# Ledger of designs, part 86: peptides against a protein of PDB entry 7Q4I

Target 1, 281 residues: chain A of PDB entry 7Q4I
Amino acid sequence: HENSTIAERLYSEVRVLCWIMTNPSNHQKKARHVKRTWGKRCNKLIFMSSAKDDELDAVALPVGEGRNNLWGKTKEAYKYIYEHHINDADWFLKADDDTYTIVENMRYMLYPYSPETPVYFGCKFKPYVKQGYMSGGAGYVLSREAVRRFVVEALPNPKLCKSDNSGAEDVEIGKCLQNVNVLAGDSRDSNGRGRFFPFVPEHHLIPSHTDKKFWYWQYIFYKTDEGLDCCSDNAISFHYVSPNQMYVLDYLIYHLRPYGIINTPDALPNKLAVGELMPEI

## One batch from the design tools (peptide; made by RFdiffusion4, then SolubleMPNN)

Design b2_p16_2_s3 (from b2_p16_2, 9 letters changed)
Fold by OpenDDE base, seed 4:
Structure b2_p16_2_s3 (fold): chain B 281 residues (1-281), chain A 16 residues (1-16)
Amino acid sequence: as target 1 above (281 residues)
Amino acid sequence: SEAFEDLLKFLKEVKE
């Protein structure tokens, strides 16, 4: 028995549609395990593929498969969402079929923001896009207004959004969103710790002897440290999580409890006005 | 450990 009153409240007030980037070859190998773990905690879960799968709830988008078509798939996915599901949620998360997400922590981060604010969140990278862009692998979440602007204002205009399907998916959507004044939000907690991570927990939590020349350190928009100070206590996502690791994480986060330790949740912040962001850290 | 084996059984059961 557990007190989930606040989590239930946020489930109702901060509605999240999760769409999962996948392909037919990964429906059973990867996507199914998302559906059986963290994906159950989304208000709506859709798998975006090139083939329909009614058991998985996969949608066949009119795109080809392959790494060179990820941008095309992203565009079609959000077009599909806008056409069929724009009012089914307040926030719209893109994740890969090897991304693990703690949806409750995402709702906590999103709670103060209006869905009508043109904003999106994720692991912010600094190259290529002036305001930054969100790493594709860590997953990123758009407000309802951000989706509207992307689909209605950006996609139809080749000057604002790349018309072909080539390029880095996360960079291209970042460019499009910037061009329609969707803000790249700061997903860090009040202590300046990140919440979206483009690698597995081990790679972030354990200090690596990795060369400081590792590309990641040149890409991150906000300075971060390795070790326990790398990550928020309310972390949202990790990438390159195997199917088996998803079940392990699900057990560790939602089932395993240290007896006698009770965590009291922090008070919810005040809601922001439309267009308002949290103060800079 | 026995506890670890129980965990593996649990995870297998959830995965299936």
Scores: peptide ipSAE 0.035, ipTM 0.619, DockQ to the pose 0.019
Fold by OpenDDE base, seed 3:
Structure b2_p16_2_s3 (fold): chain B 281 residues (1-281), chain A 16 residues (1-16)
Amino acid sequence: as target 1 above (281 residues)
Amino acid sequence: SEAFEDLLKFLKEVKE
């Protein structure tokens, strides 16, 4: 039997609400598999859709379907969370129905931060937004204060937040959050390695002989090395993960163990004051 | 290194 004492402590102290971006056509195909794998490890799991599904625990948001409505769905999702669930968690994760998340690693990253600090984390991209924005596909997590500022201060003001539902949802929320002084945090580990990944593990771990002109290298905010040094030992998320791959990842991460190898977790860092960020590496 | 290679192999095999 495993010793999960520290993980249980963090589950209680770093409460995470996960909301999953999905649509009615993906309830059975994708979203259900999130619920049956990594979504079980969230303190609260909600699927945001355009249709209600009692089996999935999906919410019908007042938005249309299609890629051009993703920003609208994100706005309505956080409005719903603020109205019904703002006190149910400390941190609020957005993920897609093909994103896989190691929630324990996210809690470890978030532990030193106050949920009253206006900050959010993810895979930071540099274009379009001065402080950067978090890639939508990798998933991004807002503090409780960040959600409050987004919903209460940004959304009602067309000068601060786009009222139209069109546009890239990750860029648009990034603009809104910047305009209300929510900080784009650094999610890298102590060695400068990334934790949120907008691609599958294969695409990050295998040096692709792909053209250095690949857009990703122009978008990434922090310079990352290719190969094994690209990824943290405490990685948090991967994108474009198929339903079958989710079960494989669950098995490999939580069930498969090499006999005789016992992992000792690092000590928890000191907690930061409200408004304080970890030093830049 | 070997652990990542094993993971990648598994992911390739189950990738639809």
Scores: peptide ipSAE 0.033, ipTM 0.574, DockQ to the pose 0.032
Fold by OpenDDE base, seed 1:
Structure b2_p16_2_s3 (fold): chain B 281 residues (1-281), chain A 16 residues (1-16)
Amino acid sequence: as target 1 above (281 residues)
Amino acid sequence: SEAFEDLLKFLKEVKE
């Protein structure tokens, strides 16, 4: 008998709209598997594409396909969300169609924050943006106020936000958000362990495979320990997860249980005031 | 596949 009372509470109190970056060629190959696995745990799930797909619940954004259009797609996606769905959730997650997300862990992280606080979370990188930016592949989540500021204040102003569709999507949104005073939050747990991962843990878990020359070590905003201490017990996301791997993860995380082991969740933290952040560790 | 296996190993260890 599973006790999901606290998870159900957080589902209602920390509403998350997940939008998935995809394209028509990946609707069946990748996006469908997101919908059938972790995406079903979002309060609302939308696939942002260039073609409509009613079975997938995909939206056709007015953008072309290709890597050079990812920034354009992100802008249009958030415009669409603001216009149609801004009140459907408190938090708005961007993920790729090969990102796996443990939504309950994200709700736990977000619980103390007001959605009216201009903040966003993810795997924070230090280059290009003074306050840092969130890695696109790991997924990043904006508060409702962050979405409002992005769409209403940043996007219409070429001085604040890049008007063309070129550039690294995650860097560009990071610049825009900084320019409208949306704070790049700290997604680490109380032990300083990361929650959003832009790649599979292989490089973090096995110290012997950590090439210090790997670009990631130069990009991470917060210093993380190698090995098991790299990752939170309440990790949120992983990138480069294949469709088959999504089902395996779903099974391992939500179905496979060691008999007789009952996890008691930690107490929820106190809620923060609007504009207040958790202390950095 | 190796990366996923490492992830699975990690997840198992984190659960322990």
Scores: peptide ipSAE 0.023, ipTM 0.442, DockQ to the pose 0.035
Fold by OpenDDE base, seed 5:
Structure b2_p16_2_s3 (fold): chain B 281 residues (1-281), chain A 16 residues (1-16)
Amino acid sequence: as target 1 above (281 residues)
Amino acid sequence: SEAFEDLLKFLKEVKE
């Protein structure tokens, strides 16, 4: 028997719409496995594609396929969300069809924040955008107000947001969000450990797997230690997770338990006022 | 996979 009282409370109070970036060729290969694993823990789950799939709950966006159209797909996805689903959630997560997310840990991070605060979270990178931008692969989550500003204020203005569909989608949305004063939040835990990861756990947990010259160390906004101190006990996401690995992660995180060990969750922090951020670590 | 073996090792170490 599990006590999920706090998780159930957060499910109700911190509503998350998850939209998954996918394409028709990956509906069966990848996307359906998201739906059968971590995606079921979202309050709303939508797959953004170029073709409709009623079994998957996929939406056909008016965009072409290919890496050069990812920015176009992101713009259309958020337009669709704003038009149809802006009141269905408080927070709006973008993830890839090979991203794994522990949604309960994300709700815990988001709990103190108002969804009316113009803020978004993820794995923050420092290049190209002054305040930083969130890595696309790790997934990033926008507040309801951030979505509103992006769709209503940024997208219609070519001076604020790139009108064509080319470019790195995570950098481009980062530029647009900065231009409408959406804050790039700090997703680290109270110990300064990261929660959103653009790679599989192995690459972050084991120092020997990353060359010191690896681009990642130059891109990360916050200094992070290698090894066990790299990752929060309440980590949120990992990228490049295969379909089989998603089921393994589901088993390890939600089913496998060491007998006789009971974890007591930390107390929830105080809620912040609209526009207020957590203190810097 | 090696990644999951490493994860299991990590989880064990964190609990100790």
Scores: peptide ipSAE 0.028, ipTM 0.522, DockQ to the pose 0.028

Design b2_p16_2_s4 (from b2_p16_2, 10 letters changed)
Fold by OpenDDE base, seed 3:
Structure b2_p16_2_s4 (fold): chain B 281 residues (1-281), chain A 16 residues (1-16)
Amino acid sequence: as target 1 above (281 residues)
Amino acid sequence: DESFEDYLEFLKEVNE
């Protein structure tokens, strides 16, 4: 027996629409495994592609395929969401078809925030954008107001948002959001530990013998620790997760239990006013 | 794009 009362409450009060970046070649290889694992815990799940797939619930966006079209897909995806689904959720998560997300932990992080606050969360990087931007692979979540500002205020203005479909998707949306005063939030927990991760758990948890010159250490906005202190107990996402690893993570997180250990959740924080952020750690 | 290529290089170094 499990007590999911708090999780069920947050499912109703912190509604999340998850859209998955994919392509026709990955519908069967990757995207369907998202649908069969963590994607089922979203309030709404949509796969954004260039081809329709009724089995997957994929949307055919008017964009070409290839890495150079990822920014184009992101723009069209949020336009589609704004037109058809803006009232179906409070928060709007972008993830890749190889991103794994613990949606309950994301709802916990988002609970105190108003969806009318112009804010978005993810793994914050420092280059190119003054306030920072969120890593595309780790996934990032926009408030309803952030989506509105992006689609209605930023996208129609080529001075605020790049009209071409080329460029790094995560950097370009970060620039657009900054230009319409959407705040790049701090997703770290109360101990200063990260929640959104651009790599697999192994690469964050195990101290790398890698050179300090690895680009990640230059890109990360907040100082991160190595080892078990790298990651929040309430971590939200990991990237480069294979289809098989998605099922492994689902088993480890939701099924496997150490007998006799019961976790008592912390109390929910107080809700913030519209426009208010959590205090700095 | 560049980040993924750098990550692939990282994976090669860690797995060797």
Scores: peptide ipSAE 0.022, ipTM 0.590, DockQ to the pose 0.185
Fold by OpenDDE base, seed 4:
Structure b2_p16_2_s4 (fold): chain B 281 residues (1-281), chain A 16 residues (1-16)
Amino acid sequence: as target 1 above (281 residues)
Amino acid sequence: DESFEDYLEFLKEVNE
């Protein structure tokens, strides 16, 4: 009884390669659950690790494990994608093995943009990078042109991109992308609501009695509200999602329906020219 | 990751 015609159209027209940041200890614990849930809705799904796993489709990158090597893994992951998969998709999503993504909502956001536009999207943070950078945990998506510029123009130049593997991976890629004129896009919907979230839904939806001094409020690039106005109806991602919660979210989003309520999708926006962005909200 | 540690502190404050 479902009509998925528009979703099927976007699946073909807005091709997404998803690469998942993982490690050998998380292949069975976390990564396999991504593959069994939201990851199956990507056009291509690759797990980036330090060990090969044929069951998972994991790639062994030439990097060490540990939090201090995340930037190194990100660089090698995009090098691998550029070498082997740059024409397999239009957009290239980085996510963690505890990130949940509604890929259809991401395709809807990306639809008007040319993959030849040097742009990337995610949860934009304001520190360290003038144009902002995208939070690593919420996941971020690069256009094909952004990947090309990152790998071909930024990575080979130590003046443009950090050569060592230390540092916060999301900040470092943000610096590199800015240095090659890849634009930090605005992922908010037409109502100004966010789509990429660095925490679980509960922590964004429920007003916290926590101190306004919480780092998140200082880091967020755009003003955001808590409660019902926090999140787009077309939200894309959440972070710190447990394996069990991934299956719950899959059920709630794709199976559970309130009887008698029919949602009509909004009309698709006009496509933008190469280099053109949506107007600021 | 300082951001993760800050998030853990936040969780403690909200859940207490």
Scores: peptide ipSAE 0.023, ipTM 0.615, DockQ to the pose 0.183
Fold by OpenDDE base, seed 5:
Structure b2_p16_2_s4 (fold): chain B 281 residues (1-281), chain A 16 residues (1-16)
Amino acid sequence: as target 1 above (281 residues)
Amino acid sequence: DESFEDYLEFLKEVNE
């Protein structure tokens, strides 16, 4: 038997709307499995597609399909959220239909922050955007204020936000958010370990998988280690997770227990004022 | 996405 008192508290106090980037061909193949695993732990779960699916809770956005339309889909997704759901949550997570998320760990990271603080979190990359941008595949989470600024201030202004639907989705939203003074937060834990990951756990945990020339080491904003020190004990997301692996991860994280080991959670930090960030590590 | 193509190349290298 589990004591989930703190998790239940955070579920109520740190409300998360998760929107999943998908397409009609992936509704049954991928998106359905998100809904049946980690997506059920979101306060609200919406699938953003080009076709409606009432069984999945998929929304048909007015966009075309294909990789060249991902930025267009992201813009329309956040417009839809702002119009229909801006008060249904405090934080708004974008994930792909092959991203796995430990939502409780995300709530723990977000707990001290005000949703009225213009901030967003994810796996921060350093190229193209001065303050950095968050990797699309690892998933990224915007505060309510960040969504407001993105939709109301950035999107309507071609000087602040790209009007065309082409370009790298994560880079383009990163540019737009910077232009409206949404801060690219630091998602690392108190030990300096990352929480959002653009690959599967194996690729981060096993050292020497890649040489120093691998693009990831040039893109990562913060210095990171390999091996067990790569990842926070409170890691939030992984990418390129197959549907079957989502069920495996659900089992490993939420069901499998080593008998006789009791994990006592750390105390919650103090809440920050509006506009305040956690101190640098 | 150039990053995805690079990742695919990486996967090929580690699986060889």
Scores: peptide ipSAE 0.019, ipTM 0.544, DockQ to the pose 0.196
Fold by OpenDDE base, seed 2:
Structure b2_p16_2_s4 (fold): chain B 281 residues (1-281), chain A 16 residues (1-16)
Amino acid sequence: as target 1 above (281 residues)
Amino acid sequence: DESFEDYLEFLKEVNE
């Protein structure tokens, strides 16, 4: 009995290709659960691996396995996307095989932006990159133009983009994107609450007496509060989500409803011109 | 809802 008319509209107008970073050892353990949960809500879902898996629809990238190859996988993944899928979507999400994404909320955030705007979104961190970079674990989404610039302008130039496959994947892509004038967008909602999260909901929602020295507080680009006000009502992603938790989240978000409470969605914002960003909050 | 069906299938797989 839910009215999904707006969600259906956004599904058609804000097309998202999701690519999942995975490896052969995680195809069955993790990646298949992404495919069975939130990944179904992408317009296109591709698993990027080092081995082909027809059941999963995994692509074998010409890279080795291990943490030291994540940057290599990201480069090859976006090359593959650009070559085969650049017109299949407007936006291109990177997520890990333990990232959970509410794709409808991402479409809502992206709706006003032109895919021809060189911009990308995620959980913005402030170190290493002047404009900031997006946390790899929280997932990040590139516009079509951002992908074009990354693949065509940045990757071929060792001065703009690291040629080696080593390094922190999220930092390295952040550097490359900055060097080709792809803007690190603000993914916060109108109340200034974050939408992309590098941890599970519990770790953001519950004020952990986390040592004030916890690295996260030094890395976040925008100030955030702990507790319920930490997170947008339209949050997009969480990281370190176990396979079991993915199914739990699917139930809680898409099935469990408090009877008698009707949520009326906010009106869609006006579309922005090419190159225009939402005003800073 | 396909997601709920998948959840039930998952539960069966884990409990077997």
Scores: peptide ipSAE 0.019, ipTM 0.567, DockQ to the pose 0.022

Design b2_p16_3_s1 (from b2_p16_3, 10 letters changed)
Fold by OpenDDE base, seed 5:
Structure b2_p16_3_s1 (fold): chain B 281 residues (1-281), chain A 16 residues (1-16)
Amino acid sequence: as target 1 above (281 residues)
Amino acid sequence: SKLEEEFKKILEELKK
């Protein structure tokens, strides 16, 4: 009843490994629900934890648990990926166990880019890092070359990458990536709408009378609007999504259809050369 | 689109 020819093509041509940040206490409560919903649309799905779980496909990284160890876990996760899975995908997504991702929309965004281009995408924030960094909660995706540079060039050098496991995970990886010339890409669509979001859809779609003093407005790298114009029609991720909401989103996005409405996908853009980025909007 | 306009109206109502 549906035509998924283009989606199937992109599944093959834009291979995505998704690694999920989790811990043993969340294996059943949260991570399992990622695996049963959007995670099944990744080419490869791995859960990065401190304990092994064969049912979940969780890996036990040599790190402790707690918020002060998130940076350490990220470093070990990418080391593990580089050693075991660097050729299993073209792009490598980090997400939390309460992040929801529309993987097809991410493949659409990534399609024109070469995985050999040192670039990564997400919800770009402007503080702390000159070129910006990607919000941890919204999820961020590295090209294969970006992973290589991070693991091989940045991590072994304390001058380029923080050796301690403390600090804000997303800021620290942002610093490391900048230091090895991995570019912080622009994930906005052709209309200038964002695709990666650090909050639930409701918080972005519904104009909140939130004070302009809200930190988000000071952190966001690109100017964004509220309401329907806040978000791309091809949005990629949302954060703080409960397990129940993941199933609801799966139903709404992949099952529920308004009868008689047919969407024709836009043509794919031309592929870019290695090192080339899409023009700025 | 007509659908988008209807959705915008719903969002405006939710602001109330």
Scores: peptide ipSAE 0.014, ipTM 0.520, DockQ to the pose 0.022
Fold by OpenDDE base, seed 3:
Structure b2_p16_3_s1 (fold): chain B 281 residues (1-281), chain A 16 residues (1-16)
Amino acid sequence: as target 1 above (281 residues)
Amino acid sequence: SKLEEEFKKILEELKK
């Protein structure tokens, strides 16, 4: 038997609502596998779609389907969350239906922060937005205050937030959040290693010369390494994870154990004041 | 690092 006392404490103190970006064609193919794996570790799990699905617990948002409507779906998703679920959690994670998330590691990162601090975290990219923006595929998490500012202050003002549903979803929300002074946080660990990853573990752990890897180095906000030192021991997310890979990751992370090796967690850091961020590395 | 190694091994086996 495992000792999950500290994880259970964080589950209660750092409440996370996870909303999954999906569509009707992916309810059975992808989304249900999120629900059966890492999604069950969220305090609240909602699938945002264009069609209702009672089995999946999917919400039908008033948007069309296709990549050109992802920004529209994100806006409607957070409007829905603010209206129905803003007090059900402290932090609000967006993930794709092919994103895998270690929720316990995210709670550990978020623990020192107040949910009343206007901040959000993810894999920070440097183009288009002055303070940077968070990669959509890696998933990004907003504080409760960040959600409030986004929905109440940014969305109603076309000067602050794009009214059209077109555009890169992650860039557009990044622009909106910057315009209402929501801070783009640093999600790196104490060793400067990343926690949110926009690709599968293989692509980060094994050096490759793929086209995706090429642009990634131009976009990444913080300098990072490849190979064994690429990723935090407390990594949070990976993208482009197939349904089969989700079950493999679940097995490796939560079930497979090397006999005789016991992991002792580090002490929790001190909590920060409202508006305070961790020092830059 | 251990997770990485195990994951790599699994991926290699799946590619065969």
Scores: peptide ipSAE 0.016, ipTM 0.508, DockQ to the pose 0.029
Fold by OpenDDE base, seed 2:
Structure b2_p16_3_s1 (fold): chain B 281 residues (1-281), chain A 16 residues (1-16)
Amino acid sequence: as target 1 above (281 residues)
Amino acid sequence: SKLEEEFKKILEELKK
C-alpha cells in the first residue's frame, strides 16, 4: 500500500477546477478519456463545448466551433466559471482534450501560493507578450484572483482584452492577464526544470536532432535542455496525448512501481504571502 | 541514481 496522506492533504488545501477545451465531435473520441483518466483527480471537472453532454458533464458555451473560435470559447469558459464555480476551487486549469495532467504535481507547485495572488502558471513562451504567456496546449492554471481580474476587469474592457473571438487563445489571454497585472509565474522546479510541456513526453525526453530552427526553442521563455534534464520529476502536463496514451500514462504514473525503490516526497515549502512569488532560479 | 544514469546512457545512444 502507498501512503497518500500528503496528496490527500493537498487535494483539500489546493483545490483545482479543471476545464477541458473540447467540441461535440471530440466528446466521445477524446474528452471521455480525459474524464476516465487524469480528469478524475481534479476537484471539479468541466468540459467546455458548444453542445451540452450530460454524460460527459459538458457545458454548451455560446460560441461557434473551429480554431477561430478558441479565444471566444476561452472567454466564455472563464465567464461561466466565474459565475458558477469561482468559490468551488482555488485554482482553475485550462487543458485541451488531448492534454494529460498530473494534478498532484500541480498542487505541489501551487501549494505555497495564495489563490488571492494574481498569478497564473504553465509553459511560458516569450513572444508577443512582454512578461510572456502560457502555451495553450500545455495547459495553464489561473489563481482565483487571476480569474476574477480576467473576467471582471479585463474582459469588459476592449482596451485591455480583445473583444473579437479571433486570435490565438493563449496569446490573447496572456495579453489580457498582463493588462490587469496578473503575473506570469515560473513553473520550473528547484532545479530549473520545466513542469508544463506542449508536446508528448517522447518529444521532450528523446533528444531528436530537432532542427535548431524548431520554433519551440525560440518560443520558450526559460532555457531548457533535452533529455532527462528537460523535465521535472514533478512534471505536470503533456500535450498531444492520444486517448490510448492517457491510459498508458495513468498506468505508468499511478500503478507501475519498481520494487524496492521508495520515493520520499520533499517537504512542503513555506506558504507565501498574498502577492508574493517564489524566487526565480 | 543508478537508474537515472542508465537512462541517460540510453538517451544518448538514441541521440546518435
Scores: peptide ipSAE 0.013, ipTM 0.501, DockQ to the pose 0.056
Fold by OpenDDE base, seed 1:
Structure b2_p16_3_s1 (fold): chain B 281 residues (1-281), chain A 16 residues (1-16)
Amino acid sequence: as target 1 above (281 residues)
Amino acid sequence: SKLEEEFKKILEELKK
C-alpha cells in the first residue's frame, strides 16, 4: 500500500499533455512501449506520426518522414494540439519515442508556475539561441501560453519562425519561442541539479573520464557535475532509453521499494504569479 | 542521506 495523495492532487492541478515524436515504423517497436509505461501517467498522451494508428492513438500529421522533417513535424504537432487540445492540459510535453519521463517529477517542477506564463522547460543548451534552447531528446515542456504564442504569433511569421521544415527542431523551436518572448526556464532543482537529461542514466550517473572536448560540456547551459550529484532526486527525463529499459525503469521507479524506507515528500512551494519565474541558481 | 552515500560508493566502484 502506498500513499499517492499528493501525486493525485498534482495530476489534477498540473495537467500534462504528452505528445510523442514517432513514425509508423516505430509504432510497434518503440511507441507502444511508451504508452505501456510512463506515457500512461500523462493526463493525455498523443503520438505524432505520419500515419494514423487507433490502437496507439497516433495522429497522422501532414508531414513526410525523415530526419529533415522533424522540425516540420514539431510545427504541425503543436498546431494540432492548439487546434484540438489546448484546453485539455496546462502543460505540453514533447518527447521522443525513446525518451523516458517521470511525469510526477515534472508536475512537481511545474506546480508553482502558471500555465499562462510564457515559459518552457527542458535540458537547456547555450549555443545558437541567446537565452538557450531545450534539447529535443531530453524532451521539453511548454506552458499553454507558450503553445499559444508559438502557434499563433511565431509560426505564421517567417521572420520569427523558420518556414522551412529543415533544421534541428529543438534549435528552431527555441529560436521561435525566444522571438515571441517565451522564456527558457531553469529546470534545475533547489540544489542546482538537472532534471532533464539528453542521455541514458548511466552516462550521467557514472563518472566517466569523458574528454572535456565532448560537445555536451560545451552545449550545456548550466554547469553540471558528474556522478550522483549530476541528477536531481526528482529527475524528469532520460533519452536513448530502449523499450526494454523503459519497463525496467518503470519497475524500479514505481514498483520496487526498499522495505522500511519511508520517503516523505518536500512541501509544495508557493505558486508564482503570472509571468513570474523561480530564481535561477 | 545514508542511501546517497551508499549509492556514491557503488558509483565509485563502477568507475573502476
Scores: peptide ipSAE 0.009, ipTM 0.516, DockQ to the pose 0.023

